# Designs tried in a protein design run: peptides against a protein of PDB entry 4Z5W. Part 108

Target 1, 305 residues: chain A of PDB entry 4Z5W
Amino acid sequence: IPDVFLELNKLWYFSAQSNLFNGEMPRSLSNSRSISLLSLRNNTLSGQIYLNCSAMTNLTSLDLASNSFSGSIPSNLPNCLRLKTINFAKIKFIAQIPESFKNFQSLTSLSFSNSSIQNISSALEILQHCQNLKTLVLTLNFQKEELPSVPSLQFKNLKVLIIASCQLRGTVPQWLSNSPSLQLLDLSWNQLSGTIPPWLGSLNSLFYLDLSNNTFIGEIPHSLTSLQSLVSKENAVEEPSPDFPFFKKKNTNAGGLQYNQPSSFPPMIDLSYNSLNGSIWPEFGDLRQLHVLNLKNNNLSGNIP

## One batch from the design tools (peptide; made by RFdiffusion4, then SolubleMPNN)

Design b2_p18_4_s4 (from b2_p18_4, 11 letters changed)
Fold by OpenDDE base, seed 5:
Structure b2_p18_4_s4 (fold): chain B 305 residues (1-305), chain A 18 residues (1-18)
Amino acid sequence: as target 1 above (305 residues)
Amino acid sequence: MTIDTSNLPPESGESLIT
């Protein structure tokens, strides 16, 4: 990428994703006063990520995903006072979340999917201080760690939480009950155990629940048949979605389906590939907004309602 | 009711292999 951005004083949007760009990010780009949205996703950019937050006063969205960046996660990003959305998916940092992210009050959406992030306890302890955080994607990190169940953890404004394919141990954490605005929860493809907690049915905005491919035991909580968002079509205020897409793969070798917003996910309960027992509740018939109910590969018994 | 059978977890920032 050429170092010409100092002359582009009216450039508010720079989108150069899915190209063949290599080398480092130009210094003039890292000092741009005009850029609001920067997307360089899916290139071969390298070196350390550096942004001059004192210069980049208009930066609101940053997508650097699927690049060959190296070094530490930039600890100065909280100084970018308007920065809301960060996509760092598929950047191999081999790092922990910086302590400075406790001060990241502008942050609304964060992805580190498949970024070799370590220490889930520290990550959640830091990110809970981001009071405006609504979307958090941490898939394919924290390999074989324990999902912390510390009741003091609070993600008050969290709407989307995806922490899948981490081989995480532990139980469904009670601190998620402190997130009453939660709409999408994916904890699939872990080693989570215990029972599915009944308080999940109290999350009135929860329309997408994936707990598949775990080691959950016991009965399906009857409270899941009363999920308000799945009983009635609430006029959910369309909040601004994150500026990065979500991807759902059916198979490891299949192309991912792109979802541009969380509301584009089908209303779903997936509890498949667990050790759940008991009956299927007839009251699942009350979930008139539900598109997908997946209960396969469990120890369920009785009649299919 | 569509039973969808084989979901990998949702990720963000993947390139769509068109």
Scores: peptide ipSAE 0.023, ipTM 0.608, DockQ to the pose 0.108
Fold by OpenDDE base, seed 2:
Structure b2_p18_4_s4 (fold): chain B 305 residues (1-305), chain A 18 residues (1-18)
Amino acid sequence: as target 1 above (305 residues)
Amino acid sequence: MTIDTSNLPPESGESLIT
């Protein structure tokens, strides 16, 4: 990418995603006062990520995903006072979340999917201070760590939480009960154990639940048959979606289905590939908004209602 | 009720490499 962004003093949106750009991010781009939306995802950009937050006063969205960037997570990003959305998926950091992110009050959506992030305990302890955080994607990180269950963790405004394919140990964390606005929860493809907690059915906005491919035991909580978002079509106020898409893959090597908004996910309960027992509750028939119920590969018994 | 296949977790920010 040429270093000409000083001349582009009115450039508000720069999208150069899915090209063949290599080398470092131009210094003039890292100092752009005009850019609000920056997307450079799916290129071969390299070097360290550096943003001059004192210059980039209009930056609201940053997508650098799927590049060959190296080095540390930029600890100065909280100084970008308007920065709401960050996508750093598939950037191999091999790092912890910077302590400075405790101050990241502008942050609304964060993805570190497949970014070699370490120390989930520290990450969640830091990110809970981001009061405006609504979307958090941490898929394919924290390999074989333990999902912290510390009840003091609070993500009050969290709408989307995805911490999947981490081989995480532990249980469904009780601190998620402090997120009453949660709409989408994915903890699939971990080593989570214990029972599915009944308080999940109290998350009235939860329309997408994936707990598949874990080691959960016991019965399906009857409270899941009373998930309000799945009983009635609430007028979900279209909250501003993150400026990055989601992908639901069928296979690790397959292209995923693209979902531009969390609301575009089909209403789903996936509890498949666990060790759940007991019956299928007939009251799942009350979930009139439910598109997908996946209970396969469990130890369920009785009649199919 | 449609029983769907277990899917991989949603990932954000991938391009569909077609």
Scores: peptide ipSAE 0.041, ipTM 0.612, DockQ to the pose 0.108
Fold by OpenDDE base, seed 4:
Structure b2_p18_4_s4 (fold): chain B 305 residues (1-305), chain A 18 residues (1-18)
Amino acid sequence: as target 1 above (305 residues)
Amino acid sequence: MTIDTSNLPPESGESLIT
């Protein structure tokens, strides 16, 4: 990418995704005062990520995903006072989330999907201080770590939580009950155990639940038949979606379906590939907004209602 | 199924569902 962005003093949007750009991010781009949205996703850019937050006063969205960047996560990003959306998916940081992210009050959407992030306990402890955080994607990190169950963790404004394919141990964490605005939860492809907690059915905005491919035991909580978002179309105010797309994959190596918005996901309960027992509740018939109920590959018995 | 925010390599025919 040429180092000409100083002359582009009116450039508000720069998207150069899915090209063959290599080398480092140009210094003039890292100092651009005009850019609000920067997307360089799916290139071969390298070097350390550096942004001059004192210069980049209009930066609201940053997508650097699927590049060959190296080094640490930029600890100065919280100084970008308007920066809301960050996609750092598929950047091999091999790092922990910086402590400075405790101060990241502008942050609304964060993805580190498949970025070799370590220490989930520290990550969640830091990110809980991001009061405006609504979307958090941490898929394909924290390999074989334990999902912290510390009740003090609070994500008050969290709407989308995706921590899939981490081989995480532990149980469904009770601190998620402190996120009453949660709309989408994906904890699939972990090693989570215990029972599915009944308080999940109290998450009135939860329209998408994926707990598939875990080691959950016991009965399906009857409270899941009363998920209000699946009983009735509440006019959930479409809050501004993240500026990055989501990809629903069947397998880690398979082509995904792209979803531009979390609201584009079909209303779903996926409990497949667990060790759940007991019956299918007839009251699942009350979930008139439910598009997908996946209970396959469990130990369920009785009649299909 | 898992949700990710990374594109697979372009060889994986990702269908856009809008």
Scores: peptide ipSAE 0.267, ipTM 0.711, DockQ to the pose 0.052
Fold by OpenDDE base, seed 3:
Structure b2_p18_4_s4 (fold): chain B 305 residues (1-305), chain A 18 residues (1-18)
Amino acid sequence: as target 1 above (305 residues)
Amino acid sequence: MTIDTSNLPPESGESLIT
């Protein structure tokens, strides 16, 4: 990418994703006063991520995912006072989340999917201070760590939480009950144990629940049959989506599905590949908005209602 | 099974693997 962005003083959107760009990010781009939206995802860019937040006063969205960047997570990003959306998926940081992110009040959407992030306890303790955080994706990090259950953790405005494929130990954390606006929860492909907690059925906005591929035991909590977002259409809160798409790989086909918004996910309960027992509740028939109920590979018994 | 992401089209910059 040429170092010409100083002359482009009216450039507010730069999108150069899915190209063959290599080398470092141009210094003029890292100092651009005009750019609001920056996407360089799916390239071969390298070096350290450096942004001059004192110059980049209009920066609102940053997508650097699927690049060959190295080093630490830039600790100065909270100084980008308008920065709302960050996508750092598939960047090999091998790092912890910086303590400076406690002050990241502009942050609304964050992805570190497959970014070699370490210390989930520190990450959640830091990110709980981001009062405007609505979307958090931490998939393919924290390998074999314990999911913290500390009741003091609070994500009051959280709508989308995805922490899949981490081999995490522990239980479904009680602190998630402090997130009444939660719409999408994915904790799939972990080593989570214990029972599925009944308070999950009190999350009135929860339309997508994936707890598949864990070690959960006991009965399916009857309270899941009363999820209001799955009973009635009236609670489909269309809220501002992150500026980055979601990708769900179907297990059987090479092609992943792209979801431009969390609301584009089909309403789903996936409890497959656990050790759940007991019966299927007939009251799952009350979930008129449910598109997918997946209970395969459990120890369930009785009649199918 | 690791989600074999190697076969996502190069255009699908894996933003959020859900």
Scores: peptide ipSAE 0.205, ipTM 0.707, DockQ to the pose 0.164; fails the geometry check

Design b2_p18_5_s1 (from b2_p18_5, 8 letters changed)
Fold by OpenDDE base, seed 4:
Structure b2_p18_5_s1 (fold): chain B 305 residues (1-305), chain A 18 residues (1-18)
Amino acid sequence: as target 1 above (305 residues)
Amino acid sequence: SRSEPTNLIGDPNSPPRP
């Protein structure tokens, strides 16, 4: 990428994703006063990520995902006072979340999906201080760690939480009950155990629940048949989506389906590949907005209602 | 070229465990 962004003093949007760019980010780009939206996703860019937040006063969205960047997570990002969206998916940091992120009040959407992030306890302790955080994606990190169940954790404005494929141990954490605006929860492909807690059915905005591929036991909570977002359309809070897409693979050989917005996900309950027992509740028939009910590969019995 | 999936939901590569 050429070092010409000083001359481009009116450049508001720079979208150069899915190219073959290599080398480092040019210094003029890291100092751009005009850029609001920066996407360099899916290139071969390298070196340390550095942004001059004192210069980049208009920066609102940063997508550097799927690049060959190295080193630490930039601890100065909270100084980018307008920065809302960060996509750092598939950057191999081998790092913890910086403590400076406690002060990241502009942050609304964060992804570290498959970024070799370590210490989930520290990450969640830090990120709970981000009062405007609505979307958090931490998939493919924290390998074999324990999902903290500390009741003091509070993500009051959280809408989307995705911590899949981490081999996490523990239970469904009680601190999620402090997130009444939660719309999408994915904790799939972990080693989570215990029962599915009944309080999940009190999350009136929860339209997408994936707890598949865990070690959950006991009955399906009857309260899941009363999820208000799946009973009625009236509770669909259209909130601004993150500036980064989501991807779900259905099959190993299939390209991931791209979803530009969390609202583009089908309303779903996936409890498949657990050790759940008991019956399928007939009251699942009340979930008129539900598109996908996946209960396969459990120990369920009785009649199909 | 298919853009590499970022922000993966679920397991991107493993068959469902039985």
Scores: peptide ipSAE 0.035, ipTM 0.686, DockQ to the pose 0.737
Fold by OpenDDE base, seed 5:
Structure b2_p18_5_s1 (fold): chain B 305 residues (1-305), chain A 18 residues (1-18)
Amino acid sequence: as target 1 above (305 residues)
Amino acid sequence: SRSEPTNLIGDPNSPPRP
């Protein structure tokens, strides 16, 4: 990428994703006063990620996903006072979340999906201080770690939490009950155990629940038949979606379906591939907004209602 | 088919890195 961004003093949006760009980000780009939205996703960019946050005063969205960047996660990003959305998916950092992210008050949406992030306990302890954090994606990190259940963890404004395919141990953590605005929860493809907690049914905004491919036991909590977002059409206030797309694969070899916003996901309960027992509650018939109920590959018995 | 993990955030059309 040429070092010409100093002259581009009116450039507000720079989108150069899905090209063949290599080398480092040009210094003039890292010092741009005008750029608000920067996307360089899906290139071969390398070197250290550096942004001059004192210069980049208009930066609101950063997408650097699927690049060959190396070194540390930029600890100075919290100094980018307008930076709301960060997509660092598929950047192999082999790192922990920087302690400086405790001060990241502008942050609303963060993805580190498949970024070799380590220490989930430290990551969650840091990120809970991001009071405006609504979307958190940590899929394919923290391999074989334990999902912390520390009751003091609090994500007050969290709407989307995705921590899939981490081989995480532990249980569904009680601290998630401190997130009453949670709309989408994906903890699929882990090694989570115990029972599914009844307090999940108290999350009135929860329309998408994926707990599939775990080791959950016991009965399906009856409280899941009372999920208010699935009973009635609440006019979910369409808050601004994260500036990065979500991808759902149906099969490992299939192209992922792109979803531009969490609200584009079909209302779903997926509890498949667990060790759940007991009956299917007839009151699942009250979930008039539910599009997908997936209970396959469990130990369920009785009548199908 | 097993339900695959949602949100492999990353271009699914990203050419496999060599």
Scores: peptide ipSAE 0.098, ipTM 0.739, DockQ to the pose 0.108; fails the geometry check
Fold by OpenDDE base, seed 2:
Structure b2_p18_5_s1 (fold): chain B 305 residues (1-305), chain A 18 residues (1-18)
Amino acid sequence: as target 1 above (305 residues)
Amino acid sequence: SRSEPTNLIGDPNSPPRP
């Protein structure tokens, strides 16, 4: 990418995704005062990620996903006072979340999906201080770590939490009950154990639940039949979605389906591939908005309602 | 196969990092 962004003093949006750009990010781009949205996703960009946050006063969205960047996570990103969305998916940092992210009050959406992030306990302890954090994606990190169940953890504004395919141990963390606005929870493809907690059914906005491919035991909580978002069409307030798409991959070899918004996910309860027992509650019939109920590969018994 | 959907952010078809 040419180093000409000083001349582009009115450039507000730069999208150069899905090209063949290589080398480092231009210094003039890292110092752009005008740029609000920057997407360089799906290129072969390399070097360290550096942003002059003191210069980049208009930066609101950053998508650098699927590049060959190296080095540390930029600890100065919280100094980008308007930066809301960060997509660092598929950037192998081999790092922990910087402590400076405790001060990241502008942050609304963060993805580190498949970014070789380590220490989930530290990551969650840091990110809980991001008061505006609504979307957090940490899929394919923290391999074989324990999902912390510290009751003091609070993500008050969290709407989307995706921590899939981490081989995480532990239980469904009680601190998620402190996230009453949670709409989408994916903890699939872990080694989570224990029972599915009844308080999940109190998350009135929860329309998408994926707990599949874990080691959950016991009965399906009856409270899941009373998930209000699945009983009635609440007017899905189109809340500002992340500036980056979500991808649901059904098969390791298939392209993922792109979802531009969390609300574009089909309303779903997936509890498949666990060790759940007991009955299928007839009251699942009350979930008029439910598109997918997946209970396969469990130890469920009784009648199908 | 336990081919359940993994939610990812970022293009799943993006070339693997070299």
Scores: peptide ipSAE 0.030, ipTM 0.726, DockQ to the pose 0.109
Fold by OpenDDE base, seed 1:
Structure b2_p18_5_s1 (fold): chain B 305 residues (1-305), chain A 18 residues (1-18)
Amino acid sequence: as target 1 above (305 residues)
Amino acid sequence: SRSEPTNLIGDPNSPPRP
């Protein structure tokens, strides 16, 4: 990418994703006063991520995902006072979340999916201080760590939490009950154990639940049949979605389905590939908005209602 | 180039566990 962004004094949006760009990010770009939206996703950019937050006063969205960047997570990002959305997916940091992120009050959406992030306890302890954090994607990190169950953890504004494919141990953490606006929860492909907690059914905005591919035992909580978002077509307030896409693969060989917004996900309960027992509750028939109920590969018995 | 999946929901790389 040429170092010409000083001449582009009116450049508000720079989209150069899915190209063949290599080398480092231009210094003029990391000092751009005009850029609000920066997307360099899916290139071969290298070097350290550096942004001059004192210069980049208009930066609201940063997508650097799927690049060959190296080094640490930039600890100065909280100084980008308007920065709301960060996509650092598939950047191999091999790092912990910086302590400076406690001060990241502008942050609304963060992805570190498949970024070799370590220490989930520290990460969640830091990120709970981000009062505006609505979307958190941490898939393919924290390999074989324990999902902290510390009741003091609070993500008050959290709407989307995705921590899939981490081989995480532990139970469904009770601190998630402190997130009453939670709409999407994916904890799939972990080593989570215990029972599915009944309080999940009290999350009135929860329309997408993936707990598949874990080691959950016991009965399906009857409270899941009373998820209000799945009973009634409430006007899902179209909140501003993250400026980064989500991907769900159904099959290993298929391209991932791209979802531009969490609201585009089919309303779903996926509890498949666990050790759940008991019956399928007839009251699942009350979930008139449910598109996908996946209970396969469990120990369920009785009649199919 | 096709856009690589960046923000994965579920596991794209493993078969479902038995």
Scores: peptide ipSAE 0.034, ipTM 0.682, DockQ to the pose 0.750

Design b2_p18_5_s2 (from b2_p18_5, 8 letters changed)
Fold by OpenDDE base, seed 2:
Structure b2_p18_5_s2 (fold): chain B 305 residues (1-305), chain A 18 residues (1-18)
Amino acid sequence: as target 1 above (305 residues)
Amino acid sequence: SKSEPTNLIGDPNAPPRP
């Protein structure tokens, strides 16, 4: 990418996704006063990520995902006072979340999916201070760590939490009950154990639940039949979606289906591939908005309602 | 196309479910 962005003093949006760009990010781009949205996703860019936050006063969205960047997570990003959305998916940092992210009050959406992030306890302890954080994607990190269950953790405004495919140990964490606005929860493909907690059914905005491929035991909480967002069409508050797409892979060899908004996910309960027992509650029939109920590969018994 | 999923929900490398 040429180093010409000093001349582009009115540039508000720059998208150069899915090209063949290599080398470092241009220094003039890292100092752009005008740019609001920057996407360089799916290139071969390399070097360290550096942004001059004192210059980049208009930066609101940053998508650098699927590049060959190296080094540390930029600890100065909280100084980008308007920066809301960060997509750092598939950048191999081999790092912890910077302590400075406690001060990241502008942050609304963060993805580190498949970014070799370490120390989930520290990550969650830091990110809970992000008062505006609504979307958090941490899939394919924290390999074999324990999901912290510390009840003091608070993500009050969290709407989307995705921590799949981490081989995480532990239980469904009680601190998620402090997230009453949670709409999408994916904890699939972990080593989570214990029972599915009944308080999940009190998350009235929860329309997408994936707990599949874990080691959960006991009965399906009857309270899941009372998930209000699945009983009735709530007016999905058109909250600003993250400026990054989500992908759900159906098959190992298929490309993931792209979802531009969390609300575009089919309403789903997936509890498949666990050790759940007991009956399928007839009251699952009350979930008139439910598109997918996946209970396969469990120890369920009785009648199918 | 290099349209690799950047924000994967679920296991992008999930073994074929048995």
Scores: peptide ipSAE 0.033, ipTM 0.679, DockQ to the pose 0.644
Fold by OpenDDE base, seed 4:
Structure b2_p18_5_s2 (fold): chain B 305 residues (1-305), chain A 18 residues (1-18)
Amino acid sequence: as target 1 above (305 residues)
Amino acid sequence: SKSEPTNLIGDPNAPPRP
């Protein structure tokens, strides 16, 4: 990428994703006063990520995902006072979340999906201080760590939490009950155990629940038949989607379906590939907004209602 | 087939979409 962004003093949006750009980010780009949205996703960019937050006063969205960047997570990003959305998916940092992120009050959406992030306990302890954090994606990190169950963890404004494919141990953490605005929860493809907690059914905005491919036991909580977002349409809180796309694989060989908004996900309960027992509750019939009920590969018995 | 996780920001194993 040429070092010409100083001359581009009116450039508000720079979208150069899915190209063949290599080398480092140009210094003029890292110092751009005009850029609000920067997307360089899906290139071969390298070096350390450095942004001059004192210069980049208009930066609101940063997408650097799927690049060959190295080194530490930029600890100065909280100084980018308007920065809301960060996509650092598939950047191999081999790092912990910086302590400076406790001060990241502008942050609304963060992804480190498949970024070799370590220490989930520290990550969640830091990120809980981000009062405006609504979307958190931490998939494919924290390999074989334990999901913290510390009741003091609080994500008050959290709407989307995805921590899939981490081989995480532990149980569904009770601190999630402190997130009453939660709309999407994905904890799939872990080693989570115990019972599915009944308080999940109290999350009135929860329209997408994926607990599949874990080691959950016991009955399906009857309270899941009372998920208000799946009973009625009236509670669909249209909130601003993250400036980064979501991807769902349907099959191992299919390219993941791109979803530009969390609201484009079908309303779903996926409890498949666990060790759940007991019956399917007839009251699942009350979930008129439910598109996908996946209970396959469990130990369920009785009649199908 | 096991439901693969919703890798919300690009499936690490999904080829980059053009």
Scores: peptide ipSAE 0.167, ipTM 0.741, DockQ to the pose 0.104; fails the geometry check
Fold by OpenDDE base, seed 5:
Structure b2_p18_5_s2 (fold): chain B 305 residues (1-305), chain A 18 residues (1-18)
Amino acid sequence: as target 1 above (305 residues)
Amino acid sequence: SKSEPTNLIGDPNAPPRP
């Protein structure tokens, strides 16, 4: 990428994703006063990620995902006082989240999906201080760690939590009950155990629940039949979605389906591939907004209602 | 070229376990 961004003093949006750019980010780009949205996703960019936050006073969105960046996660990003969305997916950091992220009050959406992030306990302890954090994607990190169940953890404004395919141990953490605005929860493809907690049915905004491919036991909580977002069509206040897409793969060889916003996900309960027992509650018939109910590959018995 | 999936939900690498 050429070092010409000093002359581009009116450049608000720079979108150069899905090209063949290599080398480092040019110094003029890292010092741009005008850029609000920067996307360099799906390139071969390398070196360290450096942004001069004192210069980049208009930066609101940063997408550097699927690049060959090396080194540490840039600890100065909290100094970018307008930076709301960060996509660092598929950047192989092999690192912990910086302690400086405790001060990241502008942050609303963060993805580190498949970024070799380590220490989930430290990550959650840091990120809980991000009071405006609404979307958190941590899929394919923290391999074989334990999902912390510390009641003091609080994500008050969290709407989307995705921590899939981490081989995480533990149980569904009680601290998630402190997130009353939660709309989407994906903890699939882990080694989570115990029972599915009844308090999940108290999350009135929860329309997408994926607990599939775990080791959950016991009955399906009857409270899931009373999920308010699935009973009635609430006029969901269209909140601003993250500036990065979500991807769901059905099969390894299939291209991932792209979803541009969390609300584009079909209303779903997926409890498949567990060790759940008991009956299917007839009151699942009250979930008039539900598009997908997946209960396959469990130990369920009785009549199908 | 299809953009590579970045923000993956579920398992992107394995079929549902039998």
Scores: peptide ipSAE 0.037, ipTM 0.661, DockQ to the pose 0.695
Fold by OpenDDE base, seed 1:
Structure b2_p18_5_s2 (fold): chain B 305 residues (1-305), chain A 18 residues (1-18)
Amino acid sequence: as target 1 above (305 residues)
Amino acid sequence: SKSEPTNLIGDPNAPPRP
């Protein structure tokens, strides 16, 4: 990318995603005063991520995902006082979340999906201080770590939590009950154990639940049949989506389906590939907004209602 | 170039469980 962004003093949006750009980010771009939205996703950019937050005073969205960046997560990002959305997916950091992110009050949406992030306990302890954090994507990190169950963890404004494919151990953490605005939870493809907690059915905004491919035991909580977002349409709060897409892959050989917003996901309960027993509750019939109920590959018995 | 999935829900690389 040429070092010409000093001349582009009115440039508010720069999208150069899905190209063949290589080399480092130009210094003029890292110092742009005008840029609000920066997307360089899906290139071959390299070097260390550096942003001059004192210069980049208009930066609101940063998408650097799927690049060949190296080095540490830039600890100065909380100094970008307007920065709301960060997509650092598929950047191989091999790092922990910086302690400075405790101060990241502008942060609303963060993805580190497949970024070789380590220490989930530290990551969640840090990120709970981000009072405006609504979307957190941590898929394909923390390999074989334990999902912390510390009751003091609090994500008050969390709407989307995705921590899939981490081989995480532990149970569904009680601290998630402190996130009453949670709309989407994906903890699939882990090694989570225990029972599915009944308090999940108290999350009135929860329309998408994926607990598939774990080691959950016991019965399906009857409280899941009373999820208000799945009973009535009236609770679908359209909230501002992250400036980064989500991807769901149905099949290993298929391209991932791109979803531009969490609200575009079909209302779903996926509990497949566990060790759940007991019956399918007839009251799942009350979930008039449910598009997908996936209970396959369990130990369920009785009648199909 | 197809845009690679960046923010994954589920496992894109998990072998299909039988």
Scores: peptide ipSAE 0.031, ipTM 0.676, DockQ to the pose 0.682

